# Peptides against a protein of PDB entry 5A53, part 22

Target 1, 230 residues: chain A of PDB entry 5A53
Amino acid sequence: LVENVKQALFIPGQSCNKNLHDIMVDLSALKKPDMKRFNRKNDIHPFEDMSPLEFFSEKNDCSLMVLMTSSKKRKNNMTFIRTFGYKIYDMIELMVADNFKLLSDFKKLTFTVGLKPMFTFQGAAFDTHPVYKQIKSLFLDFFRGESTDLQDVAGLQHVISMTIQGDFQDGEPLPNVLFRVYKLKSYKSDQGGKRLPRIELVEIGPRLDFKIGRIHTPSPDMVTEAHKKP

## One batch from the design tools (peptide)

Design b1_p15_2 (made by RFdiffusion4)
Fold by OpenDDE base, seed 4:
Parts: C-alpha cells; structure tokens; sequence
Structure b1_p15_2 (fold): chain B 230 residues (1-230), chain A 15 residues (1-15)
C-alpha cells in the first residue's frame, strides 16, 4: 500500500507577524511540494473552536495544518494540527523562541525539493513521555514524505534533528525541543590508504527552539480508527 | 561539526 503523502496547509492567523511569516516560509519549504500556504490572515482560535480547521482540512484536502499566531502570552506560536477523516485528531502549540535562524542566516546550499528527510531524536522522553511521543509522531508524520523503498537511501540529503533541551522531573515545565535541519555532505577521506567515506552534517536551517504550549489529544476511539490499516 | 554515522541515522529511522 503506497500511503498517499500527507498534504500540509500553512495558515496565517490574524496575529501573524513578519517573523512568523518568515518562519512559515522557511519551514514550509521543507514540505514542498506537499504544501499549501494561505496568503490571507484568518481569525482562527483552535482551542476555542476547531470547526474552521476541519472545514479547511476538507476543502483543501490537507490532513496537516499549521496555524501561525503571536501574542504577548504566546509569542511566535505555531499550532500544529492533524486531522483524520477531516476531523481534528490532535493539536499542539509550539512557540518559536527569539533565537531562531532563517534559511538566509545559513550558507546557501542547493536543496532538492521533495527528498525524504532522515530523522534523529535526542532524549529518552521522546519514547516514554506522552507529550514528547506526540511531538515525535507529529514531526515524523509531517515530514516523512513518500514511502520509499530501501533502494532510495542514496537519495537522502537531509536530516531533521529534534533534541529535548535538558533533563526534567515530573511536575517541572517541559524543556524546549530544539529543531535543526542538516544537509549530508559526503567527503572522500584518504586516511592511511583506506578510502573511508566521511559524512559531515552541515546545518542549513531553519533553526527553531520550540517551547511547548497547549495540547489537544485524540479520543481513544479516534486513535483506534487512525491506526486501523485499510 | 558532528559527524553522524549514516548507518546510525538509518537505524534510528527504521526502528
């Protein structure tokens, strides 16, 4: 079963600012060609009313959405939404810290559109803690692209790295998630007569530190339906 | 510069 590539819709909220717009442009570039962007601001408050997002999901045939909003309480907020059958499955607020870097802040490297990224997750909580498990699932689902056979490994150019910023205990604020994007560079190293391929990671951007905000989790019934293999 | 072993990256993506 070739799973259809999930389409993403990027939505500027009413409070979307220049910085969020620039972040949206750069992050959405990683999802090309499977991405749409609205040019107009939309007054959407997903934690108050989810119905506009369900409407946009259906109308645009997008199972992934990102709402861009900014306020004093939730600065540079990216609300990631997933739908199943055009109904809200889950949502998470990820607020971009002020130390962000855009693609323009990095050395211009040729980027091939549509290549499947590799993923790395740093932090045990990505496998154990419900919130970080959701983040891991979300980003894998968001950027996984086409199911390629093992033979296409030679075409892998990009690594998305997600790191939990430090340790935490129960009841403490959840550490930020550090989002980094790297390009693989292969060098022929002639060390000692053995040609060992040296692979280096070069950061290409964007660089985003995500503060975790509000979360909507799916009902157990929706989880069961979403995991049913057709 | 972090040198990632490509084999390690592939193992993390398939598990």
Amino acid sequence: as target 1 above (230 residues)
Amino acid sequence: SFSFNPDLVLEFTHH
Scores: peptide ipSAE 0.011, ipTM 0.510, DockQ to the pose 0.077
Fold by OpenDDE base, seed 3:
Structure b1_p15_2 (fold): chain B 230 residues (1-230), chain A 15 residues (1-15)
Amino acid sequence: as target 1 above (230 residues)
Amino acid sequence: SFSFNPDLVLEFTHH
């Protein structure tokens, strides 16, 4: 079963500012061609009323949505939403720290549209803790791209790295997730007659440190339905 | 279906 590539919709909220707009543009560039952006601000409060997001999911045929909002309590907030059958499956608030870097802050490496990223996850909690499991699942689902049967290893040009910032104990605030994007650069090292291929990772941006906010988890019934193979 | 495609995840677990 070739799963259709999930389409993403980026929505500026009423409180969307220039920084959030720039972050939205850069992050959405990684999802091309499977991305739509609204140019108009929309007054949406997903943790109060989810119905507008379900409407947008159906109308735009997008199973992924990102709402861009900013407040004193939730600065630079990216709410990631997934839908199943145009109903909300899960939501998570990821607030971008002020130390973010845009694509313009990095040396322009040619970004090839449509390449499948590789993923790296650093931190045991990505496999054990329910919140970090949701984050891992979300980002894998978000950037999976086209299911090509050809594992064309030669087409693997990008690495998305996600790192949990430090250790934590039960009851402590959840550490930030460090989002980084790298391009693989292959060098022919002609040093000393042994052509060892040297692979370097070059950061291409954006650079985002995510603070975890509010979470909506799916009902057990929705989990069961979403895991049913058609 | 939410297919977990584990094949694309290079997990570097730092122990």
Scores: peptide ipSAE 0.016, ipTM 0.566, DockQ to the pose 0.036
Fold by OpenDDE base, seed 5:
Structure b1_p15_2 (fold): chain B 230 residues (1-230), chain A 15 residues (1-15)
Amino acid sequence: as target 1 above (230 residues)
Amino acid sequence: SFSFNPDLVLEFTHH
């Protein structure tokens, strides 16, 4: 069963600013060709009324959505939404810290559209803590791309790194998630006649530090239905 | 299904 690649819809909210627009453009470039963007701002408040998002999911056949909003309380907020059967499955607010870097801030490297990223997750909480498990699941689902049986290892040019910024205890604020994108560069090292392949990771952007905001978790019933293989 | 592609996860276990 070739699972159809999940399509992403990027939605500028009413409060979408230039920085968020630029972030949206850069992040959505990693999801090409499986990405749509709205050019118009939409007044959507997903934690108050989810019905507009369900409508957009169905109308655009997009099971992934990103709402771009910014307020004093929730600056540079990217609300990631997943749908199942065009109903809201989960939502998470990820606020981009002011230290972000755009693709233009890095050395322009050739980017091949449609290549699947490799993922790295740093921090035990990605496997144990429910919020970080949701983030891990979300990003894996978001950037999975085409299910190609051929792991064209030659096509694995990008690494998405997600790091939990420091340790935390129960009851403490959840540390930021550091989102980094690297390109693999292979160098032939001529050391003493043995060509050892040297692989270097070169950051290509965007660089995003995500502050975790509000979360909507799926009902147990929706989890069960979403995990049923068709 | 929310299928994980575990094969794309490079676990850099920073010990």
Scores: peptide ipSAE 0.020, ipTM 0.573, DockQ to the pose 0.037; fails the geometry check
Fold by OpenDDE base, seed 2:
Structure b1_p15_2 (fold): chain B 230 residues (1-230), chain A 15 residues (1-15)
Amino acid sequence: as target 1 above (230 residues)
Amino acid sequence: SFSFNPDLVLEFTHH
């Protein structure tokens, strides 16, 4: 079963600023070709009314959405939304810290669009804590791309790394998630007759530190329906 | 052991 690649819609909110726009452009570049971007700002408040997002999901045939907003309380906020049957499945606010780096801040490397990323998740909470499980699920779902049966190792050019920034206890604020993107570089090392392939990871951007904001979790019924393999 | 899961989640266990 070739699962249809989930399409992403990037939506600038009314409060979208230049930084968020630049972040949107760079992050959405990783989702090419399976992305759409709106050029116009839309006044959407997903935690107040989800109906506009459901409408956009259906109209654009996008089961993934990212709303770009910024306020004093929620600066550089990327609301990630998933839909199932064009209904809101889950949402999470991920606020980009001011220390972000754009693709332009890194050495331009040749990048082939549409290659499946590898993922790394650093932090036990990605497998134990419900919020980090949702983040892991979201990013896997967002960037996984086509399920190619061929493990064309040659088609693996980049790694998306997500790290929980430090340890935390119950009741403490959730640590940021450090989003990093690396390109794999293979070098033929001619060292000493044993051609060991040297693989280097080169950061390519964007570099985003996500502060976790509000979340919306799916209803149990919707979870059951979404996990039903057709 | 590097388990190549077809969903290439490279778990780097930093010891």
Scores: peptide ipSAE 0.011, ipTM 0.529, DockQ to the pose 0.054

Design b1_p15_2_s2 (made by RFdiffusion4, then SolubleMPNN; from b1_p15_2, 10 letters changed)
Fold by OpenDDE base, seed 1:
Structure b1_p15_2_s2 (fold): chain B 230 residues (1-230), chain A 15 residues (1-15)
Amino acid sequence: as target 1 above (230 residues)
Amino acid sequence: SRELNDSLVLKKVKV
């Protein structure tokens, strides 16, 4: 079953600023060609009323959404939303720390549009802790692209690294998730007459440190329905 | 990049 590639919709909220717009542009570039962006601000408060997001999901045929908002309490907030049957499945607030870097802050590297990134996850909590499991699931789902059975190693261009920033105990604030994007650069090494391909990881951006905010989790019934293979 | 004009979507929510 070739699952259709999930489409993403990027929505500027009423409080969207220049920094959030720039972050939105750079992050959405990694989702091309399977991405739409709104150019107008929309007054949406997803934890108060989800109905506008369900409407946008259906009207744009997008099962992935990202709402860009900023307030004193939730600065540089990216709310990631997934829908199932155009109904809200889950939501998570990921606030971008002020130390972010844009694509323009890195050496310009050419990239092919539509190549699926590989993921690396650093931190045991990505497999054990409910919130980090949701983050892992979300980002894998968001960037999965076309499931070509061709693990075309030749088509591997990008690595997305997600790291939990330090250890934490129960009841402590959840550490940030460090989002990093690398390009695989192949070098011909002429060491000793054997042309061994040397592969290096070069950071290309954006660089985002995500502070975890509010979450909405699906009901057990919605989880069961979403995992049913048609 | 298809920038969708939000003007088409918002008109139907007021009904």
Scores: peptide ipSAE 0.007, ipTM 0.422, DockQ to the pose 0.013
Fold by OpenDDE base, seed 5:
Structure b1_p15_2_s2 (fold): chain B 230 residues (1-230), chain A 15 residues (1-15)
Amino acid sequence: as target 1 above (230 residues)
Amino acid sequence: SRELNDSLVLKKVKV
């Protein structure tokens, strides 16, 4: 069963600002062509009422949503939502730190639209801690392009790196997740007759440091249903 | 070339 590519819907909230709009544009560019963006602000408070998001999921046939909101308490907040059967599966608030960089801050490199990024995860907590496991699952799911069984190495153009910023102990605030996007640049080094392909990673943006906010976790029943292979 | 015109016009959910 070829799982259909999940469509993403980017939703400006009522409090969406210019910075969040710019971040939305840049992050959504990585999800092209499987992305929709709303141009109008919507008054949505997903942790108070999820029903508007379920409605948008169904009406737009999008199982991935990103709500862009900003407040004093939750500045530059990207709420990532997943739906299953157009019902809320999980949600996580990821607040973008002020040190963000846009695609315009980097050297413009041409890239092919629709190529699936490779992911790298740095930090043991991505495999052990429930919140970081959810983040890992979310981003893998979000940027899962067409399941080409043969990821031809020739088609690998992007690496998305996600790093937990430092160690933490139980009861401590969860460290930020450092989101970085690189393009693989192959250099033919003509050193001495053996063309060793040199691959370099060039950061292309956006650069986002995510502070973790509120989380909604799926019910055990929804987890079971979502993992049922059709 | 489906130029997915970036502006999905939100149908106002009539609340």
Scores: peptide ipSAE 0.007, ipTM 0.427, DockQ to the pose 0.016
Fold by OpenDDE base, seed 4:
Structure b1_p15_2_s2 (fold): chain B 230 residues (1-230), chain A 15 residues (1-15)
Amino acid sequence: as target 1 above (230 residues)
Amino acid sequence: SRELNDSLVLKKVKV
């Protein structure tokens, strides 16, 4: 079964600023060619009314959306939305910390557009805690390219690393998620006449530290429908 | 791998 690649729509909200726009451009570059961006600001408040996002999902055939908003309370806020049957499945606010780095802050490396990234997740909570499980699921869905058996070996150019920033206990604020993107560089190392392939990870950006905001979780019925194998 | 199960496999069934 060739799973169709999920299309992403990036939407600047009314409060979108230059920094958020630049972050949007850089993050969306990792989703090419399976990405659309709106150039116009849209007045959308997804936790108040989800209907505009459902409309955009259907109209653009995009099951992934990212709304870019900024306020004093929620600075550099990226609301990630997934839809199922053009209805809202889940939402999560991820606020980008001020220490972000753009692609221009890194050494310009050429990369092939459309290669599927590998993922690494650091932190036990990605497998156990509901919020971090949702984040893991979201980013896997967001950047999963075509599942072709043959392309997986040749396409190993990028690694997306997601790290939970420190330990936490129940009732404590959820630690940030550190988003990092690396390019794999293979070097021929000649060690003692045996050519061992040396692989190095080179950070290419963007560098984003995500503070977790508001979350919308799917109904049990929607979870059941979304997991139904045809 | 366990990682494949956490994706919402929205299998667009090509009918």
Scores: peptide ipSAE 0.009, ipTM 0.422, DockQ to the pose 0.039
Fold by OpenDDE base, seed 2:
Structure b1_p15_2_s2 (fold): chain B 230 residues (1-230), chain A 15 residues (1-15)
Amino acid sequence: as target 1 above (230 residues)
Amino acid sequence: SRELNDSLVLKKVKV
């Protein structure tokens, strides 16, 4: 079953600022060609009323959405939304810390559009803790791209690294998730007549430290329906 | 940070 590539819709909220817009542009560039962006601000409050997002999901045929909002309480907030059957499946607020870096802060590297990222997850909680499991699931789902059986090594352009920033105990604030993007750069090393292919990871951006905010989890019924293979 | 570079041992998964 070739699952259709999930389309993402990036929505600037009413409180979207320049920094969030720039972050949106850069993050959405990693989702090309399977991405749409709204140019107009939309007054959406997903934790108060989800109906506008369901409407946008259906009208744009996008099962992934990112709402960009900013307030004193939730600065640089990217609300990631997934839908199933154009109904809200889950939501998570990921607030970008002020130390972010844009693609322009890195050496411009040419990217081929449509190449799948490899993912690396650092932190045991990505497999055990429900919030980090949701984050892992979300980002894998968000950037999975076309299911090609050919993991052609030639198709490996970049790695997305997600790291939980430090250890935490039960009841402590959840550590940030460090989002990093690296390009694989192959060098022909002429060391000693043996051309050993040297692969280097070059950070390409964006660099985002995500503070975890509010979460909406799917109902058990929606989980069951979403896992039903057609 | 230097630390993140060292931990990304891309193990060649022999498919």
Scores: peptide ipSAE 0.006, ipTM 0.346, DockQ to the pose 0.046

Design b1_p15_2_s3 (made by RFdiffusion4, then SolubleMPNN; from b1_p15_2, 11 letters changed)
Fold by OpenDDE base, seed 5:
Structure b1_p15_2_s3 (fold): chain B 230 residues (1-230), chain A 15 residues (1-15)
Amino acid sequence: as target 1 above (230 residues)
Amino acid sequence: SFVLDDSLTLVRVPV
């Protein structure tokens, strides 16, 4: 079963600012061609009423959504939403720290649209802690693109790296997730007759440090339904 | 060494 590529919808909220718009543009570029963006602001409060998002999911045939909002309490907030059967599956607020970098802050490298990312996850909590497991699942689901059995290694150009910023104990605030994007560069090293391919990771942006906000977790029933293979 | 899993995640494997 070739799973259809999940389409993403980027939604400017009423409080969307220039920085969030720029972040939205840059992050959504990694989801091309499987991305739509609204040009108009929408007054959506997903933790108060989810119905507008379910409506947009159905009308746009998008199972992934990102709502861009900003307030004093939740500055540069990217609410990531997944739907199943056009109903809200899960939601997570990821607030972008002020130290963010845009694609324009990095050396312009040619990027082929539509190539699959590789992923790296740094931090044991991505496999053990429920919140970080959700984040891992979300980003894999968001950016993996077409599930083709053929790993065309030639089509692998970039790495999405997610790192938990430090260790934490139970009851402590959850550390930020450091989102980084690298381009894979292969250099032919002509040193000494054995061509050892030198692989370098070059950061291409955007650079985002995500502070974790509010979370909506799916019902057990919806988890069961979402994992049923047709 | 690192291998790609089915999710294209780089996983360190014992050599």
Scores: peptide ipSAE 0.092, ipTM 0.720, DockQ to the pose 0.064
Fold by OpenDDE base, seed 1:
Structure b1_p15_2_s3 (fold): chain B 230 residues (1-230), chain A 15 residues (1-15)
Amino acid sequence: as target 1 above (230 residues)
Amino acid sequence: SFVLDDSLTLVRVPV
C-alpha cells in the first residue's frame, strides 16, 4: 500500500505578523511539494471552534494544518492540527521563541525539493511522556512524505532534529523542543585508503525553539479508527 | 553507529 502523502495547509490567522509569515514560508518550504499556503488572513480560534478547520481540511483535501497566530499570552504561536476523515484528530500549540533563525540566516545550500528527511529525537520523554509522544508522532507524520522502500538512501539529504531542552520533573513546566534542520554533507576523506565517507551535518535552518502550549488529544475511539490499516 | 529505522528515524545503535 503506497500511503498517499499527507498534504499540509498553512493558514495565517488574523493576528499573523511578519515574523510568523517568514517562519511559515521557511517551514512550509520543507513540506514542498505537498503543501498549500493561504495568502489571506482567517479569523480562526481552534480551541473555541474547530468547525472552520474541519471545513478547510475537507475543502483543500489536507489532513495536516498549521495556524499562525500571535498574542501577548501566545506569541508566535503555530497551532499544528491533524484531521482524520476531515474531523479534528489532535491539536498542539507550539510557540516559537524570539531567538529563531530563518533560512536566510544560514549559508545557502542546494536543497532538492521532495526528498525525505531523516529524523533524530533527543530526550527519553519522546517515548514516555504523552505530550512529547504526540509531538514526535506529529512531526514524523508531517514530514515523513511518501512511504517508499528505504532502498533509495541516495534520496536522503536532510535531518530533522528535535531535542527536549533539559530534564524536568512531574508537575514542572514542560521544557521547550529545539527544532533543527541539517543537511548531510559527504566528504571524500582520502585518509589512509579506507574511503569511509565522512558525513557531516550542516545546519541549514530554520532554527526554531518551541514552547508547548494548549493540546487537544483524540478520543480513544478516533485513535482506534485512525490506526486501523485499511 | 546510526541506523535508520522504518520511519526514517536515526537510531543510535549501541556499539
Scores: peptide ipSAE 0.021, ipTM 0.565, DockQ to the pose 0.062
Fold by OpenDDE base, seed 3:
Structure b1_p15_2_s3 (fold): chain B 230 residues (1-230), chain A 15 residues (1-15)
Amino acid sequence: as target 1 above (230 residues)
Amino acid sequence: SFVLDDSLTLVRVPV
């Protein structure tokens, strides 16, 4: 079963500002062509009432949503939502730190739209800690694109890197997740008469440091249903 | 799996 590519819907909240809009545009560019954006603000509070998001999921046939909001308590907040059968599966707040960089801050490198990214995850907690496991699952699900059996290695031009910023102990605040995007650049180096291809990673943006906020976890029943292979 | 090393090089790590 080729799972259909998951579509993403980007939603400006009522408190969406210019910086959040710019971040939304740049992050959503990585999800093209499988992305929709609303041009109008919507007054949505997902941790108070999830019903508007379920309605948007069904109406737009989008199983991925990102709500853009900003407040004094939750500045530059990107709420990532996944649905299953148009019902809320999980949610996570990821607040973008003020040190963000847009695509315009990097040297414009031509990239082909719709190519599958490679992923790298740095930090043991991505495999052990429930919150970081959810983040890993979310970003893999969000950017994985079309499942083609042909790993056309020639089509792998981008790397999405996610790094946990430092170590932490039980009961400590969860470290930020550093989101970086790189393009693979192949250089022909002539070393000793042998052309060894050197591959370098060039950062292309956006650069986002995510502070973790509120989380909604799926019910055990929804986990079971979502993992049922037909 | 692929990991990014300190030089920002993709290294294939044996799972």
Scores: peptide ipSAE 0.021, ipTM 0.582, DockQ to the pose 0.052
Fold by OpenDDE base, seed 2:
Structure b1_p15_2_s3 (fold): chain B 230 residues (1-230), chain A 15 residues (1-15)
Amino acid sequence: as target 1 above (230 residues)
Amino acid sequence: SFVLDDSLTLVRVPV
C-alpha cells in the first residue's frame, strides 16, 4: 500500500516573530518537498476556533499544519495540527525553548531532499503516556515519507531523535521533548583487514527543546475513521 | 553519542 505522503502547511500566526520564522524555515526544510508555507501572517486561534484551519487544510490539500505563534504565556509556540477529511483530528502546542539552534549554527552538511528519515524515541512514556504517544504519532506522521517497501539503505540519510527530558511521575509537569536531527556519516576504516563500516551521527539541526502546551484529542469516531486502512 | 548497532538500531553510547 503506497500511502500518499501527507502534505504540511506552515502558517505564521499574527504573533509570529523572527525566531519562529527561522525555526519554521528550518523545520519545514526537513519536510521538503511535501511542504507549503504561507508568507503572510494569519490571525488564527486554533483552541478558540478551528474552522480557519479546516478551511486551510481543504484549500491547500494539507493534512498537516503548523501554526507559529508567540506570546508571554506561550513563547515560540508551534501548534501542530492534523486533519482527517479536512476536519481537525488532533492538535498539540509545542513551545520551543530559547536554547534552540538553527541549521546555520551547525556545520553545513549536504542534505538530499526527499530522503526518508529514521526515527528514534527515547523515553518509555512515548509508548505509554497518552500525550507522548500523540507526539510520537504526530512526528512519525509528519516526517514519514512515502511508505515504500524498498528498505533502500541508500535512502537513509538522517535520523530524527526525540527524547523525553528526564523522568517524571504522575501529576508532575510533563518534561520537554528534545528534538534533534542527525546525519549518517559512513567512514571506511581500512584498519586491520576487516572493513567494518563505521557509521557516525553528526548533528545537523535544527535543535529544538519542546515544552508541551495545550492538546486537542480526536473524538473516538475520528480515531476509528482515521485508522481505517482504505 | 549515538551509534548504529549491527542491526542498524541507534544505540546511545554513553560518552
Scores: peptide ipSAE 0.011, ipTM 0.496, DockQ to the pose 0.044

